# Designs tried in a protein design run: peptides against a protein of PDB entry 3HTU. Part 93

Target 1, 75 residues: chain A of PDB entry 3HTU
Amino acid sequence: RRPEEWGKLIYQWVSRSGQNNSVFTLYELTNGEDTEDEEFHGLDEATLLRALQALQQEHKAEIITVSDGRGVKFF

## One batch from the design tools (peptide; made by RFdiffusion4, then SolubleMPNN)

Design b2_p29_6_s4
Fold by OpenDDE base, seed 4:
Structure b2_p29_6_s4 (fold): chain B 75 residues (1-75), chain A 29 residues (1-29)
Amino acid sequence: as target 1 above (75 residues)
Amino acid sequence: KLEEVKKKLKELEEERKKKEEEEKKLKEL
């Protein structure tokens, strides 16, 4: 899958779960219990970041950097 | 509020860290 395709899957999950406008760490998106049954669970961080960047270009997400950590807010 | 977002990120990271530490301890038994 291309990063854009991963981004689509991630955003679909966010939308289905009713978690728009919520904030996630990168870790919980791919390692959290809430996504265990999702195809993107276990996705490598590099690919995840590219996927989120694709969503960011579509104004569907904003990647946030806080000190030693990173996260994302979905819109 | 951006500050609230930052707080949320910190809280989430701490929760993750605690879980990982617990798992590590369990594996060492």
Scores: peptide ipSAE 0.208, ipTM 0.662, DockQ to the pose 0.075
Fold by OpenDDE base, seed 2:
Structure b2_p29_6_s4 (fold): chain B 75 residues (1-75), chain A 29 residues (1-29)
Amino acid sequence: as target 1 above (75 residues)
Amino acid sequence: KLEEVKKKLKELEEERKKKEEEEKKLKEL
């Protein structure tokens, strides 16, 4: 899958689970308990980041970077 | 660490939200 396709899957999960406007750490998305059954669980961080960047271009997410970590806010 | 980062991220989001709301209020004046 291309990063954009992963982004689509991730956002679909966010939307269907009612997690819009929620904040996640990158680790939480791919390693968290809430996504264990999702196709993107276990996805490498590099690909995840590219996927989220694609969503960001669509104004569906905002990648948040702080000195001690990164996360994402979904809309 | 993960929970700490998440908490910080959420706090930053709330801070942004607050600033945006304040800015909106100022524009309404």
Scores: peptide ipSAE 0.207, ipTM 0.644, DockQ to the pose 0.704
Fold by OpenDDE base, seed 3:
Structure b2_p29_6_s4 (fold): chain B 75 residues (1-75), chain A 29 residues (1-29)
Amino acid sequence: as target 1 above (75 residues)
Amino acid sequence: KLEEVKKKLKELEEERKKKEEEEKKLKEL
């Protein structure tokens, strides 16, 4: 899958679960219990980041970086 | 670390939300 395709799956999960406007750490999206049944569970962080960047260009997400790590807010 | 990062991220979002609300209120005056 291309990063954009992964982004689509991730955003579909966010929307379907009613978690828009929620903040996640990158780890939560791929390793959290809430996404265990999703295809993107276990996705490597590098690919995840590219997927989120694709969503960010579509104004569907915003990647947040702090000194301690990174996360994302979905819209 | 996970919870710590998430906490900081949420705090950052709340701060941004507050600024947006204040800006909106100012424009409505």
Scores: peptide ipSAE 0.207, ipTM 0.643, DockQ to the pose 0.738
Fold by OpenDDE base, seed 5:
Structure b2_p29_6_s4 (fold): chain B 75 residues (1-75), chain A 29 residues (1-29)
Amino acid sequence: as target 1 above (75 residues)
Amino acid sequence: KLEEVKKKLKELEEERKKKEEEEKKLKEL
């Protein structure tokens, strides 16, 4: 899958679960209990980041980077 | 560790949200 395709799957999950405007760490998207049954569970961080960057270009997400780590907010 | 990061991220988002709301209110006066 291309990053854009992964992004679509991730955003679909966010939307159907009603978690728009929620903040996630990158880890919990691919390793969290809430996504255990999703296709993107276990996705490598590099690919995940590219997927989120694709969503960011579509104004559907914002990647947040702080000294403590990285996360993402979905819109 | 993970929860600490998430907490910090959420705090930053809430701060941004508050700022945006304040700016919105100011512009609508």
Scores: peptide ipSAE 0.203, ipTM 0.639, DockQ to the pose 0.718

Design b2_p29_7_s1 (from b2_p29_7, 11 letters changed)
Fold by OpenDDE base, seed 2:
Structure b2_p29_7_s1 (fold): chain B 75 residues (1-75), chain A 29 residues (1-29)
Amino acid sequence: as target 1 above (75 residues)
Amino acid sequence: MEEEEKRKKDEEKVKEKLEEIKKKKEEEE
Protein backbone atom coordinates (compact mmCIF):
# COMPACT_ATOMS: atom_id res chain seq x y z
CA ARG B 1 0.00 0.00 0.00
CA ARG B 2 1.01 3.57 -0.64
CA PRO B 3 1.18 6.06 2.23
CA GLU B 4 -1.98 7.75 0.96
CA GLU B 5 -3.81 4.43 1.10
CA TRP B 6 -2.65 3.83 4.65
CA GLY B 7 -3.81 7.31 5.53
CA LYS B 8 -7.24 6.50 4.20
CA LEU B 9 -7.48 3.39 6.37
CA ILE B 10 -6.33 5.25 9.45
CA TYR B 11 -8.77 8.09 8.91
CA GLN B 12 -11.61 5.66 8.31
CA TRP B 13 -10.88 4.04 11.67
CA VAL B 14 -10.82 7.40 13.43
CA SER B 15 -14.09 8.45 11.83
CA ARG B 16 -15.93 5.18 12.39
CA SER B 17 -14.85 5.04 16.02
CA GLY B 18 -16.06 8.60 16.56
CA GLN B 19 -12.68 9.90 17.59
CA ASN B 20 -12.44 12.92 15.31
CA ASN B 21 -10.87 15.91 17.06
CA SER B 22 -8.98 13.47 19.28
CA VAL B 23 -5.23 13.52 19.80
CA PHE B 24 -3.04 10.44 19.42
CA THR B 25 0.62 9.65 19.67
CA LEU B 26 2.11 7.83 16.71
CA TYR B 27 2.77 4.89 19.02
CA GLU B 28 -0.90 4.63 19.97
CA LEU B 29 -1.92 4.29 16.34
CA THR B 30 0.40 1.40 15.48
CA ASN B 31 1.02 -0.23 18.87
CA GLY B 32 -2.02 0.71 20.92
CA GLU B 33 -4.60 -1.68 22.26
CA ASP B 34 -7.40 0.13 20.44
CA THR B 35 -5.95 -0.63 16.99
CA GLU B 36 -4.91 -4.26 17.47
CA ASP B 37 -7.46 -5.46 14.92
CA GLU B 38 -6.68 -2.77 12.34
CA GLU B 39 -4.62 -3.41 9.22
CA PHE B 40 -2.30 -0.55 10.07
CA HIS B 41 -1.37 -2.01 13.45
CA GLY B 42 2.35 -2.62 13.47
CA LEU B 43 2.98 -0.24 10.58
CA ASP B 44 6.49 1.18 10.55
CA GLU B 45 6.80 4.73 11.79
CA ALA B 46 8.27 6.07 8.57
CA THR B 47 5.32 4.90 6.50
CA LEU B 48 2.90 6.03 9.19
CA LEU B 49 4.34 9.52 9.16
CA ARG B 50 4.03 9.72 5.38
CA ALA B 51 0.43 8.57 5.64
CA LEU B 52 -0.36 11.24 8.21
CA GLN B 53 1.38 13.86 6.11
CA ALA B 54 -0.89 12.93 3.23
CA LEU B 55 -3.91 13.41 5.48
CA GLN B 56 -2.51 16.71 6.66
CA GLN B 57 -2.39 17.96 3.09
CA GLU B 58 -6.10 17.17 2.90
CA HIS B 59 -6.74 19.08 6.14
CA LYS B 60 -7.88 15.86 7.81
CA ALA B 61 -5.08 15.76 10.34
CA GLU B 62 -2.47 17.91 12.02
CA ILE B 63 0.87 16.48 13.07
CA ILE B 64 1.89 17.89 16.44
CA THR B 65 5.56 18.04 17.33
CA VAL B 66 6.69 18.55 20.91
CA SER B 67 10.02 18.20 22.65
CA ASP B 68 9.39 14.59 23.69
CA GLY B 69 7.95 13.32 20.41
CA ARG B 70 5.09 13.63 17.97
CA GLY B 71 1.35 13.20 17.92
CA VAL B 72 -1.53 13.83 15.57
CA LYS B 73 -4.95 15.42 15.78
CA PHE B 74 -7.66 14.29 13.40
CA PHE B 75 -10.43 16.51 12.08
CA MET A 1 -5.42 33.82 20.67
CA GLU A 2 -8.13 31.20 20.47
CA GLU A 3 -6.32 29.08 17.90
CA GLU A 4 -3.05 29.40 19.76
CA GLU A 5 -4.73 28.32 22.98
CA LYS A 6 -6.24 25.29 21.25
CA ARG A 7 -2.89 24.32 19.80
CA LYS A 8 -1.21 24.61 23.19
CA LYS A 9 -3.90 22.44 24.72
CA ASP A 10 -3.38 19.78 22.06
CA GLU A 11 0.37 19.91 22.56
CA GLU A 12 -0.07 19.35 26.28
CA LYS A 13 -2.27 16.35 25.56
CA VAL A 14 0.45 14.88 23.36
CA LYS A 15 3.06 15.48 26.05
CA GLU A 16 0.89 13.79 28.65
CA LYS A 17 0.30 10.76 26.44
CA LEU A 18 3.99 10.46 25.65
CA GLU A 19 4.84 10.45 29.34
CA GLU A 20 2.25 7.78 30.05
CA ILE A 21 3.63 5.57 27.29
CA LYS A 22 7.17 6.11 28.52
CA LYS A 23 6.14 5.10 32.02
CA LYS A 24 4.40 1.95 30.81
CA LYS A 25 7.39 0.90 28.74
CA GLU A 26 9.71 1.40 31.68
CA GLU A 27 7.48 -0.66 33.95
CA GLU A 28 7.41 -3.52 31.45
CA GLU A 29 11.20 -3.60 31.13
Scores: peptide ipSAE 0.550, ipTM 0.857, DockQ to the pose 0.915
Fold by OpenDDE base, seed 1:
Structure b2_p29_7_s1 (fold): chain B 75 residues (1-75), chain A 29 residues (1-29)
Amino acid sequence: as target 1 above (75 residues)
Amino acid sequence: MEEEEKRKKDEEKVKEKLEEIKKKKEEEE
């Protein structure tokens, strides 16, 4: 899958679960219990980041960078 | 100001979540 395709899957999950405007760490998206049954569970962080960057280009997500790591907000 | 406040709040949420995950990972190891 291309990063854009992964982004689509991730965003679909966020939207369907009603978690828009919620903040996530990159880790909990791919390693959290809430995504265990999702296709993107276990996705490597590099590919995940590219996927989120694609969503960011579409104004569907904002990658948040802090001193201790990164997160993402969906809208 | 409102937008900046929201951004700051979101950043704090990220920090909080990162700490929680860090704690969980340390407990599992």
Scores: peptide ipSAE 0.555, ipTM 0.859, DockQ to the pose 0.907
Fold by OpenDDE base, seed 3:
Structure b2_p29_7_s1 (fold): chain B 75 residues (1-75), chain A 29 residues (1-29)
Amino acid sequence: as target 1 above (75 residues)
Amino acid sequence: MEEEEKRKKDEEKVKEKLEEIKKKKEEEE
């Protein structure tokens, strides 16, 4: 899958679960309990980041960078 | 102003989550 395709799957999950406007760490998306049954669970961080960057270009997400790591907010 | 406060709150949420993950990893080691 391309990063854009992964982004689509992630955003679909966010929307269907009613978690728009919520904040996640990158770890929560790929290793968290809430995504264990999702296709993107276990996705490597590099590919995940590219997927989120694609969503960011579509104004569907914002990547948040802090001193101890990164997160993302979905819209 | 309001947008800045929203961004700061989101950043704090990320920081809090990262600390929780770090704590769990330390306890499991």
Scores: peptide ipSAE 0.550, ipTM 0.857, DockQ to the pose 0.916
Fold by OpenDDE base, seed 4:
Structure b2_p29_7_s1 (fold): chain B 75 residues (1-75), chain A 29 residues (1-29)
Amino acid sequence: as target 1 above (75 residues)
Amino acid sequence: MEEEEKRKKDEEKVKEKLEEIKKKKEEEE
């Protein structure tokens, strides 16, 4: 899958679960309990980041960088 | 200013979550 395709799957999950405007760590998305049944569970962080960057370009997400790591807010 | 406050709030949420995950990982190791 292309990063954009992964982004689509991730955003679909966020939308279906009603978690728009919520903040996640990258780890939560790929290793969290809430995404265990999702196709993107276990996705490597590098690919995840590219997927989120694609969503960010579409104004569907904002990657948040702090000193201890990164997170993302979905819109 | 409002947007800046929102951004900072989101950043703090990320920091909090990262700390929780860090603690969890350390406990599992």
Scores: peptide ipSAE 0.552, ipTM 0.858, DockQ to the pose 0.909

Design b2_p29_7_s2 (from b2_p29_7, 13 letters changed)
Fold by OpenDDE base, seed 4:
Parts: structure tokens; sequence; C-alpha cells
Structure b2_p29_7_s2 (fold): chain B 75 residues (1-75), chain A 29 residues (1-29)
């Protein structure tokens, strides 16, 4: 899968899951309990980041960088 | 600005989540 395709799958999950919070850590997306049944669970961080960057270009996400790691906000 | 404040709030959310994850990882070791 291309990063854009991964991004689509991730965004679809976010949209359908009815999550109260729109902010996630990268770890939550690929290692969290809530995504265990998703195809993108276990996805390597580099590919995940590229997927999120693709969504960011579409204004569907914003990558958040802090001193101890990264997160993402979905729109 | 309002956007800067929102971003700072989002950063704080991320920081808190990262701390919780770090704590859980340590407890599982």
Amino acid sequence: as target 1 above (75 residues)
Amino acid sequence: SEREKELEEDKEIVRKKLEEIKKKKKEEE
C-alpha cells in the first residue's frame, strides 16, 4: 500500500469509530488496543508518518510535535 | 492567537498521553 492508501484507512477508522477525542499519539494508532483489528495496526512509524503527512496535505490531519514524541489531530 | 492557544492545548493532550503510555510500558516490563 502507498502512504496515501494507509492514510485513507486510518482516516476511515477515525471517522467511523465515533471517537470523542480527535487527538492521538502515533503509538495509539499502531499499537493501541482500539486498533488491534485494523489493518494498519503494527504499521511501522516511518510509513505511518508518511500516511499522516498525506492526510495533512488534504487538511484532514495535523501532526503535532512535542519534546517527547508526536501526535496527530484529525479534522 | 486563538489558533496558537488551540495548538498549545493539543500539544498538552499529546504530552499527557505520551506520559501515560510511558508509564504503562514501564509497568509491563
Scores: peptide ipSAE 0.630, ipTM 0.904, DockQ to the pose 0.836
Fold by OpenDDE base, seed 5:
Structure b2_p29_7_s2 (fold): chain B 75 residues (1-75), chain A 29 residues (1-29)
Amino acid sequence: as target 1 above (75 residues)
Amino acid sequence: SEREKELEEDKEIVRKKLEEIKKKKKEEE
């Protein structure tokens, strides 16, 4: 899959899950309990980041960088 | 600005989550 395709799957999960909290760490998306049954579970961080960057270009996400790592906010 | 305040709040949320994950991973070692 291309990064854009991964981004689509991730965004669909976020949208369908109806979660009130739209802020995630990258670890939560690929290693969290809530995504164990999703195709993107276990996805490598590099590919994940590219997927999120694709979503960011579409104004559907914003990557958040802090000293200890990265997160993302979905819109 | 209001957007800058929101971003700072989001950063704090991420920081807290990262600390929690780090703590859990250490406990599982």
Scores: peptide ipSAE 0.634, ipTM 0.904, DockQ to the pose 0.850
Fold by OpenDDE base, seed 2:
Structure b2_p29_7_s2 (fold): chain B 75 residues (1-75), chain A 29 residues (1-29)
Amino acid sequence: as target 1 above (75 residues)
Amino acid sequence: SEREKELEEDKEIVRKKLEEIKKKKKEEE
């Protein structure tokens, strides 16, 4: 899958679960309990980041960078 | 701005989550 395709899957999960405007760490998305049954669970961070960047270009997400790591807010 | 304030709050949420994850990982070691 291309990063854009992963982004679509991730955003679909966020939308279906009613978690728009929620903030996640990248770790929560790929290693969290809430995503264990999702196809993107276990996705490598590099690919995840590219997927989120694709969503960011569509104004569906904003990547949040802090000193200890990154997160993302979905819209 | 209003958005800048929201972003700062979101950053704080991320920081807190990262700290919690770090703590959990340490406890599992």
Scores: peptide ipSAE 0.633, ipTM 0.905, DockQ to the pose 0.905
Fold by OpenDDE base, seed 1:
Structure b2_p29_7_s2 (fold): chain B 75 residues (1-75), chain A 29 residues (1-29)
Amino acid sequence: as target 1 above (75 residues)
Amino acid sequence: SEREKELEEDKEIVRKKLEEIKKKKKEEE
């Protein structure tokens, strides 16, 4: 899959999951219990980041960088 | 600005989540 395709899958999950939070760590997306049944579970961080960057270009996400790692906010 | 404040709040959320994940990983060792 291309990064854009991964981004689409991730965004679809976010949109349909009904979760209260729109902010996630990258680890939560690929290693969290809430995504165990998703195709993007276990996705390597490099590919994940590219996927999120694609979403960011569409103004559907914003990558958040802090000293101890990264997260993402979905819109 | 308001956006800057929101971003700082979001950063804090991420920081806290990362700390929790770090603790969980340590517990699983």
Scores: peptide ipSAE 0.632, ipTM 0.904, DockQ to the pose 0.834

Design b2_p29_7_s3 (from b2_p29_7, 19 letters changed)
Fold by OpenDDE base, seed 3:
Structure b2_p29_7_s3 (fold): chain B 75 residues (1-75), chain A 29 residues (1-29)
Amino acid sequence: as target 1 above (75 residues)
Amino acid sequence: SSAKRQREKDIEEVRKRLEKIKEEEKKKE
């Protein structure tokens, strides 16, 4: 899958679960309990970041970078 | 502004979650 395709799957999960306007760490998206049944669970961080960057271009997400790592807010 | 306040809250939430994960990993060592 391309990063854009992964982004679509991730955003579909966010929308269907009613978690728009929610904040996640990158770890929570790929290793968290809430995504255990999703296809993107276990996705490598590099590909995840590219997927989120694609969503960011569509104004559907904002990547948040702090000293201890990265997170994302979905819209 | 309200948007600025919300963004600050979002950033702080990310920071707190990252710190929690770090502390849990350290405790397992």
Scores: peptide ipSAE 0.532, ipTM 0.846, DockQ to the pose 0.857
Fold by OpenDDE base, seed 4:
Parts: sequence; structure tokens; C-alpha cells
Structure b2_p29_7_s3 (fold): chain B 75 residues (1-75), chain A 29 residues (1-29)
Amino acid sequence: as target 1 above (75 residues)
Amino acid sequence: SSAKRQREKDIEEVRKRLEKIKEEEKKKE
């Protein structure tokens, strides 16, 4: 899958689960219990980041970078 | 602005979540 395809899957999960306007760490998306049954569970961080960047270009997400790591806000 | 305040809240939430994960991992050592 391409990063943008991963982004689509992630956003579909966010939307279907009613978690729009929610904040996640990158770790929670790929390693959290809530995503264990999702195809993107276990996705490498590099690919995840590119996927989220694709969503960000579509104004569907905003990547938040702080000193201790990164998170994402979905819209 | 409202948007600025909301963004600040989102950033703070990210920080809190990251800290929580860090603390939980540390407890498992």
C-alpha cells in the first residue's frame, strides 16, 4: 500500500469509530488496543507519518510535534 | 483566538498522552 492508501484506512477508522476531532499519539494508532483489529496496526512509524502527512494535505489531520514525540489531530 | 486556544489544548493533550505512555513503559522495566 502507498502512504495515501494507509491514510485512507486510518481516516476511515477514525470516522467510523466517531473519533473525529480527537487527538492521538502515533504510538496509539499503531500499537494501541483500540486498533488491534485494524490493518494498520503495527505499521512502521515512517510509513505512518507519510500516511498522516497525506491526510494533512487534505486538511483531514494535523500532525502535532512536541519535544517528547508526535501526535495527530483528526478533523 | 478560539482556534489558538483549541490548538493549545490539543498540543497539551498530546504531551499528556506521550508522558502517560512513557510512564507506563517505565513501570514495565
Scores: peptide ipSAE 0.539, ipTM 0.849, DockQ to the pose 0.890
Fold by OpenDDE base, seed 1:
Structure b2_p29_7_s3 (fold): chain B 75 residues (1-75), chain A 29 residues (1-29)
Amino acid sequence: as target 1 above (75 residues)
Amino acid sequence: SSAKRQREKDIEEVRKRLEKIKEEEKKKE
């Protein structure tokens, strides 16, 4: 899958689960209990980041970078 | 602004979640 395709899957999950306007760490998206049944569970961070960057281009997400790591806000 | 305040809250939440993950991993060592 292309990063954009992964982004679509991730955003669909966010929307279906009613978690728009929520904040996640990148770890929670790919390693969290809430996404264990999702296709993007276990996705490598590099690909995840590219997927989120694609969503960010569409104004559907904002990647938040802090000293201790990264997170994302979905819109 | 409200947008700025919301962004700061989001950033802080990210920090807190990252810290939580760090602590949980530490406990599992």
Scores: peptide ipSAE 0.540, ipTM 0.849, DockQ to the pose 0.900
Fold by OpenDDE base, seed 2:
Structure b2_p29_7_s3 (fold): chain B 75 residues (1-75), chain A 29 residues (1-29)
Amino acid sequence: as target 1 above (75 residues)
Amino acid sequence: SSAKRQREKDIEEVRKRLEKIKEEEKKKE
């Protein structure tokens, strides 16, 4: 899958689960319990980041970078 | 602004979550 395709899957999960306007760490998205059954679970961080960047271009997400890592806000 | 305040809250939430994960990982080591 292309990053933008991963982004679509991720955002579909966010939307269908009613978690819009929620904040996640990147780790939680790919390693958290809430996504264990999702196709993007276990996705490498580099690909995840590209996926989120694609969503960010669509104004569906905002990547938040802090000293200890990254998170994302979905809209 | 409201948007600025919300963004700040989001950032802080990310920080807190990251810290929590970091602490949990340290405990598992």
Scores: peptide ipSAE 0.538, ipTM 0.849, DockQ to the pose 0.875

Design b2_p29_7_s4 (from b2_p29_7, 17 letters changed)
Fold by OpenDDE base, seed 2:
Structure b2_p29_7_s4 (fold): chain B 75 residues (1-75), chain A 29 residues (1-29)
Amino acid sequence: as target 1 above (75 residues)
Amino acid sequence: EEKKKQLEEDKKLVAERLEKIKKEEEEKK
């Protein structure tokens, strides 16, 4: 899958899962219990970042960078 | 201004979660 395709899957999960939280760490997206059954679970961080960057270009997400790592806010 | 404030709050939230994850991983060792 291309990063854009991963982004689509991730965003679909966020949009349809009924999540009340729109902010995630990258770790939570790929290693969290909430995504264990998702295809993108276990996705490498490099590919994940590219996927999120694609979503960011579409104004569907904003990557948040802090000193200890990254997160993302979905819109 | 409000967007900036929200972003700062989101950053704090992310940082807090990252710290929590780090702590949990360390405790598992």
Scores: peptide ipSAE 0.524, ipTM 0.841, DockQ to the pose 0.876
Fold by OpenDDE base, seed 4:
Structure b2_p29_7_s4 (fold): chain B 75 residues (1-75), chain A 29 residues (1-29)
Amino acid sequence: as target 1 above (75 residues)
Amino acid sequence: EEKKKQLEEDKKLVAERLEKIKKEEEEKK
């Protein structure tokens, strides 16, 4: 899958979640319990980041960088 | 200014979660 395709899957999950938080750490997306049944669970961080960057270009997400890591806010 | 405040809040939230995850992982060892 291409990064854009992964991004689509991730965004679909976020959208379907409904009442879940809109902000996530990258770890929560790929290692969290809430995504265990998702195809993107276990996805390497490099690919995940590219997927999120694709979503960011579409204004569907914003990657948040802090001193100890990264997160993402979905719109 | 409002957007700046929101970003800071989001950063704090992310940082908090990262710290929590780190702590939990360390406790598993």
Scores: peptide ipSAE 0.521, ipTM 0.839, DockQ to the pose 0.840
Fold by OpenDDE base, seed 1:
Structure b2_p29_7_s4 (fold): chain B 75 residues (1-75), chain A 29 residues (1-29)
Amino acid sequence: as target 1 above (75 residues)
Amino acid sequence: EEKKKQLEEDKKLVAERLEKIKKEEEEKK
């Protein structure tokens, strides 16, 4: 899958999930319990980042960078 | 300005979660 395709899957999950928060750490998306049954679970961080960057281009996400890592906010 | 404030809050939230994950991973070792 291309990064854009991964982004689509991730965004679909976010949009349809029962999650209240729209902010996630990258780890939570690929290693969290809430995404264990998702196709993108276990996705490498590099590919994940590219996927999120694609979503960011569409103004559907904002990658948040802090001193100890990264997260993302979905819109 | 409001957006900036929100971003800072989001950053804090992310940082907090990262710290928690770090702690949990360390405990698993």
Scores: peptide ipSAE 0.526, ipTM 0.841, DockQ to the pose 0.850
Fold by OpenDDE base, seed 3:
Structure b2_p29_7_s4 (fold): chain B 75 residues (1-75), chain A 29 residues (1-29)
Amino acid sequence: as target 1 above (75 residues)
Amino acid sequence: EEKKKQLEEDKKLVAERLEKIKKEEEEKK
């Protein structure tokens, strides 16, 4: 899958799930309990980042950078 | 700016979660 395709799957999960939080760490998306049944669980961080960057271009996400790592806010 | 304030709050939330994960990993050693 291309990063854009991964981004689509991730965003579909975010928008269709009953999740209250729209902010995630990158770790939570690929290693968290809430995504264990998702196809993108276990996705490498490099590919994940590219997927999120694709969503960011579509104004569906904003990548958040802090001193100890990254997160993302979905819109 | 409200946008800036929201971003700072989001950054704080992300940082808090990252620290929690780090702490848990250290305790598992």
Scores: peptide ipSAE 0.526, ipTM 0.841, DockQ to the pose 0.839

Design b2_p29_8_s1 (from b2_p29_8, 19 letters changed)
Fold by OpenDDE base, seed 2:
Structure b2_p29_8_s1 (fold): chain B 75 residues (1-75), chain A 29 residues (1-29)
Amino acid sequence: as target 1 above (75 residues)
Amino acid sequence: SKLKELLEKAKEKAKEREEERKKKEELEK
């Protein structure tokens, strides 16, 4: 799958779960319990980041970077 | 972690703003 395709899958999950203003660390998104049953669970961070960047271009997500790491907010 | 704390804080702030917006809309009707 291309990063954009992963992004689509991720956002579909976000949308179906009805999470408004949902925020995740990148680790939680691919390694957390909330996504254990999703196809993108276990996705490598590099690919995940590219997927999220694609979503960010669509104004569907915002990558948050702090000194301790990165997270993402979905819209 | 500090990251998690910051993200959760941001999330809560966003939720609060959304709730306040909804309340404001209801009051203005």
Scores: peptide ipSAE 0.153, ipTM 0.587, DockQ to the pose 0.251
Fold by OpenDDE base, seed 4:
Structure b2_p29_8_s1 (fold): chain B 75 residues (1-75), chain A 29 residues (1-29)
Amino acid sequence: as target 1 above (75 residues)
Amino acid sequence: SKLKELLEKAKEKAKEREEERKKKEELEK
């Protein structure tokens, strides 16, 4: 899958589960209990980041970077 | 972690804003 396709799957989950306007660490998205049944569970962080960047271009997400790591806010 | 703490704070603020919006909407009905 291309990053844009992964981004679509992620955002579909966000929408279905009512997680819009929510915040996650990158780790929670791919390793958390809430996404265990999703296709993107276990996705490598590099690919995840590219997927989220694609969503960011669509104004559907904002990647947050701090000294201790990265997170994302969905819209 | 500091990251989790900061993100949770942002999440809480987002929820509060949405709740306030809903309350205002209900009050105006």
Scores: peptide ipSAE 0.148, ipTM 0.579, DockQ to the pose 0.167
Fold by OpenDDE base, seed 5:
Structure b2_p29_8_s1 (fold): chain B 75 residues (1-75), chain A 29 residues (1-29)
Amino acid sequence: as target 1 above (75 residues)
Amino acid sequence: SKLKELLEKAKEKAKEREEERKKKEELEK
């Protein structure tokens, strides 16, 4: 799958999960319990980041970068 | 972690704003 396709799957999960203004660490998004049944579970961080960047271009997500790591906020 | 803490705080603030909005709507009924 292309990063954009991964982004679509991720955002679909966000949308159907009903999470309002949800925030995740990148690790939680692909390794957390909440996404264990999702196709993108276990996705490598590099591909995940590209997927999220695609969503960010669509204003559907914002990648949060701090000194301690990275997370993402979905809109 | 620091990141986790920051993200959780962000989530909490978002929830608080949503709750305040709901309360306002209820009071206007």
Scores: peptide ipSAE 0.148, ipTM 0.581, DockQ to the pose 0.161
Fold by OpenDDE base, seed 3:
Structure b2_p29_8_s1 (fold): chain B 75 residues (1-75), chain A 29 residues (1-29)
Amino acid sequence: as target 1 above (75 residues)
Amino acid sequence: SKLKELLEKAKEKAKEREEERKKKEELEK
């Protein structure tokens, strides 16, 4: 899958679960309990980041970077 | 984790500010 396609799957999950405006660390998004049944579970961080960047271009997400790592806010 | 705590804290602060704004508007109404 292309990053944009992964982004679509991720955002679909966010929307279906009613978690718009929620915040996730990159780790819990792909390794957390909440996404265990999702296709993007276990996705490598590099591909995940590209997927989120695609969503960010669509103003559907914002990647947050701090000294301790990175997270994402969905809109 | 520290990262998650920081992110959630930032989110909650933003939410609180919005709620306070709405409350203020209702009181002035």
Scores: peptide ipSAE 0.149, ipTM 0.589, DockQ to the pose 0.178

Design b2_p29_8_s2 (from b2_p29_8, 17 letters changed)
Fold by OpenDDE base, seed 4:
Structure b2_p29_8_s2 (fold): chain B 75 residues (1-75), chain A 29 residues (1-29)
Amino acid sequence: as target 1 above (75 residues)
Amino acid sequence: KKLEELLEKAKEEAKKREEKRRKEEELEE
């Protein structure tokens, strides 16, 4: 799958979960219990980041960077 | 856990805003 396709799957999950203004660490998205049944579970961080960047271009997400890691806010 | 703490605070703030909005909508109905 292309990063854009992964982004679509991730955003579909976010939307179906009914979370408004949801915030996640990158670890939670691919390693959390909430996504164990999702196709993107276990996705490598590099591909995940590219997928989130694609969503960010569509104004569906914002990547947050701090000194000890990264997270994402979905809109 | 600095990142997680910051993001959890953001989650809590978002939850409070959503709850406030929901309660206001319920009162208007």
Scores: peptide ipSAE 0.126, ipTM 0.544, DockQ to the pose 0.178
Fold by OpenDDE base, seed 3:
Structure b2_p29_8_s2 (fold): chain B 75 residues (1-75), chain A 29 residues (1-29)
Amino acid sequence: as target 1 above (75 residues)
Amino acid sequence: KKLEELLEKAKEEAKKREEKRRKEEELEE
């Protein structure tokens, strides 16, 4: 899959889950219990980041970078 | 992790703000 395709799958999950505060660490998205049944579970961080960057281009996500790691906020 | 703690705090603060707004709206009705 292309990064854009991964991004689509991730965003579909976010939308369907109906979460109030859609903020995640990158680890939570690919290793968390909430995504165990999703196709993107276990996705490598490099590919995940490219996928999120694609979503960011569409104004559907914002990547948060701190000294301790990275997270993402979905819109 | 510091990142996880920060994100969790942000989520909790957001929920508290939403609850506060809801209670204020109910009081005004």
Scores: peptide ipSAE 0.117, ipTM 0.526, DockQ to the pose 0.126
Fold by OpenDDE base, seed 1:
Structure b2_p29_8_s2 (fold): chain B 75 residues (1-75), chain A 29 residues (1-29)
Amino acid sequence: as target 1 above (75 residues)
Amino acid sequence: KKLEELLEKAKEEAKKREEKRRKEEELEE
């Protein structure tokens, strides 16, 4: 899958679960209990970041970067 | 952790906004 395709799957999950405007750490998206049954569970962080960047270009997400790591807010 | 602390605060603020939206919708109906 391309990063954009992963982004689509991630955003679909966010929308289906009614979690728009929610905030996640990158770790929670791929390693959290809430996504254990999702196809993107276990996705490597590099690919995840590229997927989220694609969503960010579509104004569907905002990547938050701090000294201790990264998170994302979905819209 | 600083990241978790900041993101948790953001989560709480997001929940408050969602609650406000819900209440506004209830008042409009």
Scores: peptide ipSAE 0.127, ipTM 0.544, DockQ to the pose 0.156
Fold by OpenDDE base, seed 2:
Structure b2_p29_8_s2 (fold): chain B 75 residues (1-75), chain A 29 residues (1-29)
Amino acid sequence: as target 1 above (75 residues)
Amino acid sequence: KKLEELLEKAKEEAKKREEKRRKEEELEE
């Protein structure tokens, strides 16, 4: 899958979950309990980041970068 | 970690906004 396709799957999960303004660490998205049944579970961080960047271009997500790592806010 | 704290704060603020919205909707009914 292309990063954009992964982004689509991730955002579909976010939308279906009914989470409003949800925030995740990158680790939680791919290794968290909430996504164990999702196709993107276990996705490598590099591909995940590219997927989220694609979503960010669509104003569907905002990548949060701090000194300790990265997270993402979904809209 | 600072990241975890920031993200947790963001989550909490999001929950507060959602709860406030819900309560306001209930008051309008």
Scores: peptide ipSAE 0.125, ipTM 0.543, DockQ to the pose 0.150

